# Designs tried in a protein design run: peptides against a protein of PDB entry 3T6J. Part 23

Target 1, 375 residues: chain A of PDB entry 3T6J
Amino acid sequence: PIVESYIGFIESYRDPFGSRGEFEGFVAVVNKAMSAKFERLVASAEQLLKELPWPPTFEKDKFLTPDFTSLDVLTFAGSGIPAGINIPNYDDLRQTEGFKNVSLGNVLAVAYATQREKLTFLEEDDKDLYILWKGPSFDVQVGLHELLGHGSGKLFVQDEKGAFNFDQETVINPETGEQIQSWYRSGETWDSKFSTIASSYEECRAESVGLYLCLHPQVLEIFGFEGADAEDVIYVNWLNMVRAGLLALEFYTPEAFNWRQAHMQARFVILRVLLEAGEGLVTITPTTGSDGRPDARVRLDRSKIRSVGKPALERFLRRLQVLKSTGDVAGGRALYEGYATVTDAPPECFLTLRDTVLLRKESRKLIVQPNTRLE
Target 2, 372 residues: chain A of PDB entry 3T6J as posed
Amino acid sequence: PIVESYIGFIESYRDPFGSRGEFEGFVAVVNKAMSAKFERLVASAEQLLKELPWPPTFEKDKFLTPDFTSLDVLTFAGSGIPAGINIPNYDDLRQTEGFKNVSLGNVLAVAYREKLTFLEEDDKDLYILWKGPSFDVQVGLHALLGHGSGKLFVQDEKGAFNFDQETVINPETGEQIQSWYRSGETWDSKFSTIASSYEECRAESVGLYLCLHPQVLEIFGFEGADAEDVIYVNWLNMVRAGLLALEFYTPEAFNWRQAHMQARFVILRVLLEAGEGLVTITPTTGSDGRPDARVRLDRSKIRSVGKPALERFLRRLQVLKSTGDVAGGRALYEGYATVTDAPPECFLTLRDTVLLRKESRKLIVQPNTRLE

## One batch from the design tools (peptide; aimed at target 1 E11 N86)

Design b2_p13_3_s3 (made by RFdiffusion4, then SolubleMPNN; from b2_p13_3, 6 letters changed)
Fold by OpenDDE base, seed 4:
Structure b2_p13_3_s3 (fold): chain B 375 residues (1-375), chain A 13 residues (1-13)
Amino acid sequence: as target 1 above (375 residues)
Amino acid sequence: LGRSPTGVFYPDP
């Protein structure tokens, strides 16, 4: 078997300021079969990066072919186990040295285990489809999230010698039409500047990339989906995201106006963006369950994903990237915190929905570390 | 950076 491992102070999700890494380590075995799909994705990465909604000047100057491997985790030491990883976490290193992506395949497999009768917040007509395609859609989303999400974009930097990594005279901010007016100075990082929103903001960007690019036929083809299957995978991926946005409310603490999980906050933000798009794209309807207690249903209009959802996500994703690239913390915070705000304002009444989410909360999955043997 | 899927979450801080 091919064994991979990593160890160190890597992820900063548990630092409120997004700066200090938590000690983490794993040992895993390469899943060769699943890695093949990701290899195909890597082979198309350079072209797919061009499909992202920002100018090449906001993308990495030189494409560096990353590794992407599906791993089955044997042991994981840390507070939480991710489904996918993009490392290193330092943007400067990503830009100049490259990066590696991994999908923790057996972690994803655990996440796929959903009983129909326990599946909350979906229309009955969507449940079977959701169950069928949740796994495959997750593979697509994770691949895109890591490789083309975290693996995309450029930070504008002025180094310690005063040199810029971009042409100040020619690079134009696509949102303002003006020259670049802000950047990262020497010693400034994504986390140091964006601080409390950095982790969630980046996850939101990565998730948005996944949703946006999963609409591309080439992506679905890479993962082996065509025709109606491809459309179903797209639908379920988007449906899962909007559902996740609702589920995210579990991780909001109203009393502290704080989010406790970066990825779920990100998914809530995406939900807000798609709700704002309107036109019946996403509908969350409070209902009463068979037990007489509050429930809810999320509906995504499949026919409006491309016509309504994609443009909304495009604009939002571009803004995320531009603000990130330019180190515009004020603008970025205003944008992100705006969408991350949870109130009880109609029509959504998110605080009320949060109560519903908590009422319908399922027990957390317990992941037990496996063993393996040679035959 | 690491992705946490729906249903698999980091613990509360």
Scores: peptide ipSAE 0.038, ipTM 0.786, DockQ to the pose 0.110
OpenDDE base, seeds 1, 2, 3, 5: peptide ipSAE 0.035, 0.033, 0.037, 0.035; ipTM 0.776, 0.760, 0.776, 0.774; seed 3 fails the geometry check

Design b2_p13_3_s4 (made by RFdiffusion4, then SolubleMPNN; from b2_p13_3, 5 letters changed)
Fold by OpenDDE base, seed 2:
Structure b2_p13_3_s4 (fold): chain B 375 residues (1-375), chain A 13 residues (1-13)
Amino acid sequence: as target 1 above (375 residues)
Amino acid sequence: LGPSPTGVYYPDP
């Protein structure tokens, strides 16, 4: 077997300022069979990057072919085990040297296990479809999230000698229609500038890329889905995201007005964006459970994903990227924190829904470190 | 909560 490992201070999710890495390490075995589909995604990455909703001037100047491998984890040391990884976490290195992606396949396999009777916040008519396609949709989302989410976009930089990595005279900000007015100076990084929102903001961008690009037929073909199956995978992926946005309320602390998990905050933000789109795309309905206590149902109108959801997500995702590229911390913070606010305002009444989410909270799943042997 | 699509992280204090 092919063994891969990494170790060091890598992920900064536990740093409130997004700068200091947590000690992390793993030993894993390459899953050759599962890696094949990600190789196909890599082969299409350069073309798919052009489908993202920003001009080429806001994308990397030169495409650097990354690695993408599916790994079965034997041992993992850290505060949590990710389903996917994109490294390094330095945008300058991503732009000039490239990056590597991994999918932790056996971690994803654990996530596939769902008992229908315990599945919360979904309509009965969606449960079987959700259970059927949750795994495949996760493969799509993780692949897009890592490769084309974290692996996309350009930071505008002025180096220590005063040189720009973009043409100041010709590059136009698509949101303002004006020339670029802000950028990263020498020594400034994404994490150093955006600080407390950097991790969650980037996760939100990556998740949004996944939702946006999963609508593209080429993406679904790469993963082996066509016709009705492809449409079901799209539906379940979007449904899972809006459900996750509701579940995210578990990780909000009202008393401190803060979020305790970057990915879940990101998913709540996406939920807010899609709710704001209106037109019956997403509906959250408070209900009463069989136990007589509060419950809720999330509904996603699949017929409105392309007509309502995609345009809303396109506008939002473009704004995220433009603000990131230009180093506009004030604008980025205003946008992101605006969608990340949790109030009890109608019609959603999110603080009340949070009580429902906490009431219906599932037991935390444990992953046991596997063993292996040669036969 | 079950595993997130992109990671299982313990909540920060």
Scores: peptide ipSAE 0.054, ipTM 0.680, DockQ to the pose 0.075
OpenDDE base, seeds 1, 3, 4, 5: peptide ipSAE 0.034, 0.031, 0.038, 0.033; ipTM 0.762, 0.730, 0.786, 0.720

Design b2_p13_4 (made by RFdiffusion4)
Pose (drawn by RFdiffusion4):
Structure b2_p13_4 (pose): chain A 372 residues (1-112, 116-375), chain P 13 residues (1-13)
Amino acid sequence: as target 2 above (372 residues)
Amino acid sequence: SSSSEFFDSASNF
């Protein structure tokens, strides 16, 4: 459509429980030139789903070209203006017929060297160069194969299923599936507090995982003297964001105030656990004399260590999502999402520095439409 | 005219 639109109570992020949605609406025009660079990603999107750490029976049944667009926003009502979105928010529809992927083009043109805190004098160079371009990649993947992948196991009214039970097996356990989503049950209705953050973490993780693929970079025109940097800046940005996320964590209430930021911190912790000197947090000192920190990500160890930690992570997340296992999901997540002062990081002590170097986000003014 | 915050991330609506 020339004009793209949508509205309703949609994104569930701001419900303390995680079910009730916050009202919004948007009207934006579809840009053509930048969209083809996405419709390409859609065309070859089919294969990639099978590259995911879980078997094809643990994935959605068919596939689709649901849609991927680049929208110049006219009116976005509500609390915020996301860079990209995958909707509608009803999973059943995501598997049965389809969904849509939205990359807002003109919001980007808004959001783009001393404020590059927690990086090094190198790094921020590659950051300034490859952040913008890599942003499209991460978004595309986050939206398309982030939430585009995965399958829900639901018990229909009768004792039957939406799948064949005897032929499905859990790779982690080896048994046959003992858990699932029953009638009326949904992602939010079960995982609740964690559902948003957990799902987002999975999407971002698939983002890095497939951001390691040559083909996707060929789609975005990255290879050779190019294919490096973008990937690096992407991962580095992920780990840095994992650091900045401390600001949005409330230690007194032992509570996270956001899904994305928390998810990013979780991915950071998983990478730190992979160890092998791949990632480091150093309690340095800024030129101003105050406290500070430097995030160190060894790029040569990306494929040898980090990737395994990823596909094992995604495999677990997805496995627990399909069977709808809350116990495992939480125990696997809230454990990773835990914030403490234990070394050799002391995140409780780091959080202060994160708050000192903290940033306040900018404001996006919007145009109106007068009727003549 | 009105204003809103920017989300430097994709979201699952």

Design b2_p13_4_s1 (made by RFdiffusion4, then SolubleMPNN; from b2_p13_4, 10 letters changed)
Fold by OpenDDE base, seed 4:
Structure b2_p13_4_s1 (fold): chain B 375 residues (1-375), chain A 13 residues (1-13)
Amino acid sequence: as target 1 above (375 residues)
Amino acid sequence: PTSVELLDTTVRG
């Protein structure tokens, strides 16, 4: 078998400032069959990057073909097991040297164990579709998230010699219509500048890329979905995200006004963006469960994903990228923290919903690492 | 700081 591993101080999710890496390591075996799908995605990456909602001037100058491999993890040493990884975690290196993507396939397979009777916050009519397509939709989302999410965008930089990696006279900020007014100086990084919001902000950008690009027929084709199946995968992917936004409330601490999980915070932000879009796209309805206790239902109008959801996400995603590229920490923080704020304001009453989420919380799953043998 | 976690595989609770 082909064995891959890595070890070191890599992920900074546990650092409040997003800078110090936690010691992490894994040993995994390559899944050749699943890797083939991601290789096809890589082959289309240069074209798909052009579909992202920012000007080419905000994208990497030269496309560097990355590696993408599906891995079955045998052992994982860390505080949490990811579904996908994009390394290195340095944007400057990503745009100049390249990067590698991995999908932890057997981690994703845990999602296949979803029990219908335990599935919370969905309408009965959506449960079967959700169970059927959750796994496949995760594959799509992870692939896009890693390769075209974390693997996209350009940081505007002035080097130590004063040279810019962009034309100051011709590059226009699509949000302001003005020339570029801020950038990264030598030694400044994404994490060093955006600090406390860096990890969650980047995850939000990557998740948004996944939702946005999964609407592209070529993406679904790469993963082997066509016709009604493709539409169902899209629907379930979006439905999963809005549901995740509600579930995310578990990881908010009201007393400290902070989030305890970067990805969940990101998913809540996306939920807020899609709720703000209005027009009946997303509806969260408090209900009473069969046990007589508080419950809730999330509804996503499938027919409004493209007409309402996509434009809202497009605008938001463009803003995320522009603020990231220009190193506009003040603007980025204002935008992101605005959507990440949790209050009990109507109509959503998120703090009240949080109580419902906690009430309906499932028991923590134990992820048991597998073993294997040679034959 | 760039990876994907499943909803039930969280770093922090």
Scores: peptide ipSAE 0.037, ipTM 0.741, DockQ to the pose 0.116
OpenDDE base, seeds 1, 2, 3, 5: peptide ipSAE 0.040, 0.035, 0.029, 0.030; ipTM 0.692, 0.709, 0.687, 0.670; seeds 1, 2, 3, 5 fail the geometry check

Design b2_p13_4_s2 (made by RFdiffusion4, then SolubleMPNN; from b2_p13_4, 10 letters changed)
Fold by OpenDDE base, seed 4:
Structure b2_p13_4_s2 (fold): chain B 375 residues (1-375), chain A 13 residues (1-13)
Amino acid sequence: as target 1 above (375 residues)
Amino acid sequence: PTSRELIDATVRG
């Protein structure tokens, strides 16, 4: 078997300032069959990067072909097990040296075991479709999230010698129409500069890339979906994200005004963006469950994903990237914290909804490390 | 590396 591993102080999610890495390590075996889809995605990556909603000047100068492999995890040491990984975490190295992506396939497979009767916050008409396509849509989302999410975009940098990695005279900020006014100085990194919002902000960008690009027919073809199946995968992927945004409230601590999980915060932000788009795209309705206790339903209008959702996400995603590229911490923080704020203001009443989410909380799945053998 | 976690399976505490 082909064995892969990594170890070290890698992820900074548990550092409030996003800087200090947590010790993590894994040993995994390559899943050749599942890796084939991701290899096809890599083959299309250079073209798909051009579909992202920012000018080429905000994308990496040179495309560096990354690796993408599906892995079955044998052992994992850390505080949490990811579904996908993009390495290295250093944006400068991603730009100049390239990167590697992995999908933890057997971790993803654990998510498939959702029981219909325990599936919360969905309309009955959506439950069977959701159960059917949750797994496949996760594969699409993870692939896009890692390869084209974390693997996209350029940081504008002035090096120690004063040289810029962009043309100051010709590069235009698409949001302002002006020349670039801010950048990363020598020694500044994404994490050091954006600090407390860096991890969640980047996850939000990556998740948004997934939602945005999953609308592209070529992406779905790569994963083997066509026709009605492709449309269902799109719908379920978007539906899963807006549902996740509601579920995210579990990980908000009102008393401390903070989030305890970066990905869930990111998903809440995306929910807020899509709610702001209006026009009936997303609706969250408080209800009463059969047990007489509070419940809720999330509805996504399939017919408005492209007409309402995509443009809203495009604008938001472009703003995320531009602010990231230019190192505009003030602008980035204002934007992101604005969407990440949880209040009880109508019409959503998110703090009230949080109580509902907590009432409907299901037991967390336990991930058990497996053994393997040769036959 | 940066990671993605699934809400129903692999959420960090």
Scores: peptide ipSAE 0.065, ipTM 0.743, DockQ to the pose 0.116
OpenDDE base, seeds 1, 2, 3, 5: peptide ipSAE 0.058, 0.036, 0.062, 0.033; ipTM 0.745, 0.726, 0.746, 0.740; seeds 1, 5 fail the geometry check

Design b2_p13_4_s3 (made by RFdiffusion4, then SolubleMPNN; from b2_p13_4, 10 letters changed)
Fold by OpenDDE base, seed 1:
Structure b2_p13_4_s3 (fold): chain B 375 residues (1-375), chain A 13 residues (1-13)
Amino acid sequence: as target 1 above (375 residues)
Amino acid sequence: PYSVELIDATVRG
């Protein structure tokens, strides 16, 4: 078997300021079959990057071919096991040296091992599709999230010598129509500037990239989906995201006005964006469960994903990127915190929905280290 | 990294 491992201070998600890394390590075995799909995605990465909704001037100057491997984890030491990883977590290094992506395939398998009768917040007519395609849709989403999410975009920088990595005279901010007014100075980083929102903001950007690009037929083809299957994978991917946005409320602490999980906060933000788009794209309906207690249903109108969802996500994703590239912390914080705010305002009444989410909370799955043998 | 529901690192509290 081909063995992969890493160890060190890698992820900073447990640091409220996104600065201090947690010591982490894993040992895993390469899944060759799934890795082949991700390699095809890598082969298309340069072209797919051009499909993202920002000018080339906001993308990396030179494409660096990354590695991408699907792994079955044997052992993982850390506070949590991710489904995918993009390393290193330094934007400058990603842009100048390259990066590696991994999908932890057997972690994903744990995630979609859900019993139909325990599946919450979905319409009955969606449950079978969701169960069928959750796994495949995760593969697509993780691949896009890591490779083209975290692996995309450029930070505008002025170095210690005063030189810019962009042409100040010609590069235009697509949101304002003006020249670039802000950038990262020497020593400033994404995390140092955006601080408390940096991790979640970046995850939101990456998740949005996944949703946005999964609409492209070539992406689904890379993963082996065509026709109705491809459309179902798209639908379930988007459905999963809006459902996740609701589930995310578990990780919000109203008393402290804070989020306890960066990815879940990101997913809530995306839900808010898609709800704001309106036109019946996403509907959350409070209901009464069979037990007589509060419940809820999330409905996504499949027919409006491209017509309503995509444009809304495009605009939002572009704004995320532009604000990130220009180091506009004030604008970025205003945008992101606006969508991340949880109130009980109608019609959604998110704080009330949170109570429902907590009531319907599933038990945390236990992750058990697998064994392997040589035959 | 990409994290899945119910199986990820969280800030305890």
Scores: peptide ipSAE 0.122, ipTM 0.750, DockQ to the pose 0.112
OpenDDE base, seeds 2, 3, 4, 5: peptide ipSAE 0.036, 0.119, 0.111, 0.041; ipTM 0.707, 0.750, 0.728, 0.735; seeds 4, 5 fail the geometry check

Design b2_p13_4_s4 (made by RFdiffusion4, then SolubleMPNN; from b2_p13_4, 9 letters changed)
Fold by OpenDDE base, seed 3:
Structure b2_p13_4_s4 (fold): chain B 375 residues (1-375), chain A 13 residues (1-13)
Amino acid sequence: as target 1 above (375 residues)
Amino acid sequence: SYSVELLDHTVRG
């Protein structure tokens, strides 16, 4: 078998300032069959990047073909095992040298194993569909998240010699209609500037890219879905995201007004964006469970994903990218922390919903490191 | 990186 590994100070999620990497390592075996789907996605990546909701001036100047491989993990050492990885975690290197993507296939397989009777916060009529398409929808989302999420966008930079990597006279900020007024100076990075919100903000951008681009027919075709199946995969992907936004409340600490998990904070932000869109797109309804205790249901109106959801996500995603590209920390923090704020204000009453989420919390799955042999 | 709710790790301060 083909073996891949990496080791070093890689992910900065555990650093409150997003700068210091945690020591991490893995050994894995390549899954050739699943890797083939991701290679098809790579083949379309250059074209799909043009579908993202920002001007070409805010995208990488030159497309660099990345690797994308599905891996079955044999050993993973770190504080948490991911489902997908995009490295290196340096935007400048991604722009100039390229990047590598992996999907940890057997990790995803564990995540897919959900019993219907234990599936929380979904309508009964959605549960079977969710169970059926959760796996395939995750494959789509992870692929897009890594390749076209983390792998997209340009940082505007002035180097140590004073040269810019963009034309100051011609590049226009699509949000303001004005010339670019801020950028990254020599020595400044995404993490150093955005600090405490950098990791979660970037995850939110990547997740938003996934939701946005999964609506494109070409994406679903790459993964082998057409017609009604494609529509179901889209629906379940969006449904999973809004559900995840509710589940995310577990990782909020009200007393400290902080989040303990970057990805879950990101998913809550997306939920807030889609709720703000209104028009019945997303509904969270408090209910009473069969045990007589508080419960809740998340409903996503399938017919409003394209008409209501997509435009809302487009505007939000563009704002995320523009603020990232220009190094506008003040604007970025105001936007992101605004959506990441958790209160008990009606109609959502998120702090009350958090109590419900905690009440319905299930035991975390344990990951067992396997052995393998050749026969 | 991408994570799922059942596999997510908590950030230590």
Scores: peptide ipSAE 0.215, ipTM 0.762, DockQ to the pose 0.131
OpenDDE base, seeds 1, 2, 4, 5: peptide ipSAE 0.195, 0.038, 0.193, 0.166; ipTM 0.750, 0.712, 0.751, 0.742; seed 1 fails the geometry check

Design b2_p13_5 (made by RFdiffusion4)
Pose (drawn by RFdiffusion4):
Structure b2_p13_5 (pose): chain A 372 residues (1-112, 116-375), chain P 13 residues (1-13)
Amino acid sequence: as target 2 above (372 residues)
Amino acid sequence: HFGSAGDVYPVAP
């Protein structure tokens, strides 16, 4: 459509329980030139789902070209303006017929060297160069194969299923599936507090995982003297964001105030656990003399260590999503999402520095439409 | 589930 639109109580992020949605609406025009560079990603999107750490039976049944667009926003009502979105928010529809992927083009043109805190003098160079371009990649993957992948196991009214039970097996356990989503049950209705952050974490992780693929970069025009940097800046940005996320964590209430930031911190912790000097947090000192930190990500160890930690992580997340296992999901997540002062990081002590170097986001003014 | 990618920016009054 020339004009793209949508509205309702949709994103569930701001419900302390995680079920009730917050009202919004948007009207934006579809840009053509930048969209083809996405529809490409849609065309070859079919194969990639099978590169995911879980078997094809643990994935959605068919596939689709649901849609991927680039929208110049006219009116976005509500609290915020996301860079990209995958909707509608009803999972059943995501598997049965389809969904849509939205990359807002003109919001980007808004959001783009001393404020590059927690990096090194190198780094921020590659950051300034490859942040913008890589942003499209991470978004495309986050939206398309982030939430585009995965399958829910639901018990229909009768004792039957939406799948064949005897032929499905859990790779972690080896048994046959003992858990699932029953009638009326949904992602938010079960995982609740964690559902948003957990699902986002999975999407971002698949983001990096497939951001390691030559083909996707060929779609975005990255290879050779190119294919490096973008991937690096992407991962580096992920780990840095994992650091900045401490600001949005409330230690007194032992509570996270956001899904994305928390998810990013979780991915950071998983990478730190992979160890092997791949990632480091250093309690440095800024030129101003105050405290500070430098995030160190060894790029040569990306494929040899980090990737395994990823696909093992995605395999577990997805496995627990399909069967709808809350116990495992939480125990696997809230454990990773835990914030403490234990070394050799001391996140409780780092958080202060994160707050000192903290940023306050900008404001995006919007145009109107007068009727003549 | 609602999928949101990237950063989200506030709307100015």

Design b2_p13_5_s1 (made by RFdiffusion4, then SolubleMPNN; from b2_p13_5 with H1M S4V D7E)
Fold by OpenDDE base, seed 3:
Formats: structure tokens, sequence, C-alpha cells
Structure b2_p13_5_s1 (fold): chain B 375 residues (1-375), chain A 13 residues (1-13)
């Protein structure tokens, strides 16, 4: 088998400032079959990047073809095991030198192994569909998240010599209609500027890219889905995201007004965006469980994903990218923290919902290191 | 990085 590994200071999610990497290491085996799907996605990446909702001037000047491999993890040393990885974690290097993507396939398999009777917060009619398509939808989401999420967008930079990597006279901010008024100076990075929100903000952008681009027929085709199956995968992917946004409340600490997990915060933000879109797209309804205790149901109107959800996500995603590209920390923080705020304000009453989420919390899953041998 | 819920995702300090 083909073996891949890495070791070093890589991911910075445990750094409050998002800058210092945790020392990690893994050993994994290449899943050739799944890797082939991601290779097809890579082959379409340059075209799909053009589908993202920002001007070409906010995208990379030159497409650099990355590697994308699906891995079955044998061992992982770290505080947590990701479902996917995009490295290096430096936007400037991604922009100028390229990047590599991996999907940790067997980690995903563990994540979507859920018993129907224990599946919380979904309508009964959605449970079977959710169970059926959660895995495949995750594959799609991870692929898009890593390759076209983390792998997309341009940072506007003025180098140490005063030169810009964009034309100041012609590049227009699509949100303001004005010339670019802010950028990254020499020595400034995404993490250094956006600091405490950098990780979660970037994850939110990447997740949003996944939701947005999974609507594209070519993406579904690459993963082997057509017709009704493709639509079901889309639906379940979006449904999973809005459910995850509710589940995310577990990882909010009201007393400290902070989030403990970047991805979960990101998913809550997306939920807020889709709720704001209105028109019955997403509904969270407090209910009473069979045990007489508080429960809740998340409903996503399938018929409104494209008509209501996509435009809302498009606008939000564009704003995320524009603020990122221009290094507009004030605007970015205002936007992101606004959606990341958890209050008990009606109609959602998120703090109350958090109590329900905690009440219905599932047992923690344990990932056990496997072994492998040649047959 | 793509992460999942608390059982697999690194928790910030």
Amino acid sequence: as target 1 above (375 residues)
Amino acid sequence: MFGVAGEVYPVAP
C-alpha cells in the first residue's frame, strides 16, 4: 500500500491567536478508489473556482494544481483527528507555491455512523434519507471544503518594496463599488490580522464554499451522483449543515462569550445566515420529546435551497472573501462576530436551545487506532 | 482542516 505521513507543528486551532501550531503526526494508507474521485475534482478545480461568487481579481492570479488524496488513518497523534486537511496553512504560500489536500476517509466513516433512534433534531421523515446520504454528502463537502474552500481566494498584498499584487486603479471592491482601500502589508498575515476569529472565519468560508458549490451538477457527477440521488445528496449536505449549526451550541460558553471549536462556530454562523434568509428555508422548532423533556426539530425546505438559500449564501460568502482579501479586520470582525453572537432573543432563543442541545447530547464517540495487514 | 464535533476536533484552550 501507499503510505503517507506527516509530523510537526501544523494546525493552530489550539492557539488562542491562531498562529502557533500544535505538534501532530499521522500515518495513513492511500485509498485509491476514493482518491480517484478527488483527482477528478482537482481536474475541474480551475473551472469550478470561476463559479465562486467573487470577481476574478479576488481569486488567485494563477491556478496551481494541487494534490488531493483520500487516506485511511492508521494512527494520529494530536488533540483531535480531522476529516480533511489542506496544507500549508499559510495563504501566501497557498497563493504562490500551491497546496496539498487530504481526506481522512475512515475518520469520516466513523463520524457518520449514527443509529437512527439516536439521531437528534431531525424530522422523522428526514432520518432515513439523512442516514443514507450523510456519508456521501460528507465526501462531497470535505472535497469542496479543502480544495475549493481553503484553496480559493486571493490576499491583496503590498510587499516590502511597496509593490502591489493587484492593480489599485482598476480593481473594484464589489461590495462598496470603490477602489481597494485596504490590504496586507509586508509581514502581515491572515492569522496576524484576524487573530482570534481567523480560524473560525476561514472554516466558515470553506464550509460555505462547500454548500455553495455542491449545487453544481458537475460536482455531483464527479462523485458519481445523478438525478434524484444528486438532489438527495445536496439536500442532506445542507440539512447536515443546519443541524450542525444547532449542535454547535454545545461548544459555546455563555459565561465567557466564546466558542471552543472553530468549525462548530462556523457552522452556527452559517445557520444564522440561512435563518436570516427567511422565507421558510430553515425552521427550528422547540418540541417536547417522548420523555416529556425539551427537544427540537430542524427543518430545511428542499424547494428553497436554490431560490432562497443559494442567494443568501452567495452574498455572505462574497462578503467573507472580500473582507479577507482586503484585510479589513474591522469589517470582518463585525460581520462574523455578529453572526456568531449567541443570545436568547426571539424567535430563535438560542441560549434556550443550547439547553436543549445539551440535554439531548449524544454519547462521546471514541476513535480507536486500527491495525492493518496484507491479505 | 475540516473538523467534526468534540470527539474528533481539537478544543481550543
Scores: peptide ipSAE 0.035, ipTM 0.763, DockQ to the pose 0.205
OpenDDE base, seeds 1, 2, 4, 5: peptide ipSAE 0.030, 0.032, 0.034, 0.032; ipTM 0.752, 0.748, 0.768, 0.750; seeds 2, 5 fail the geometry check

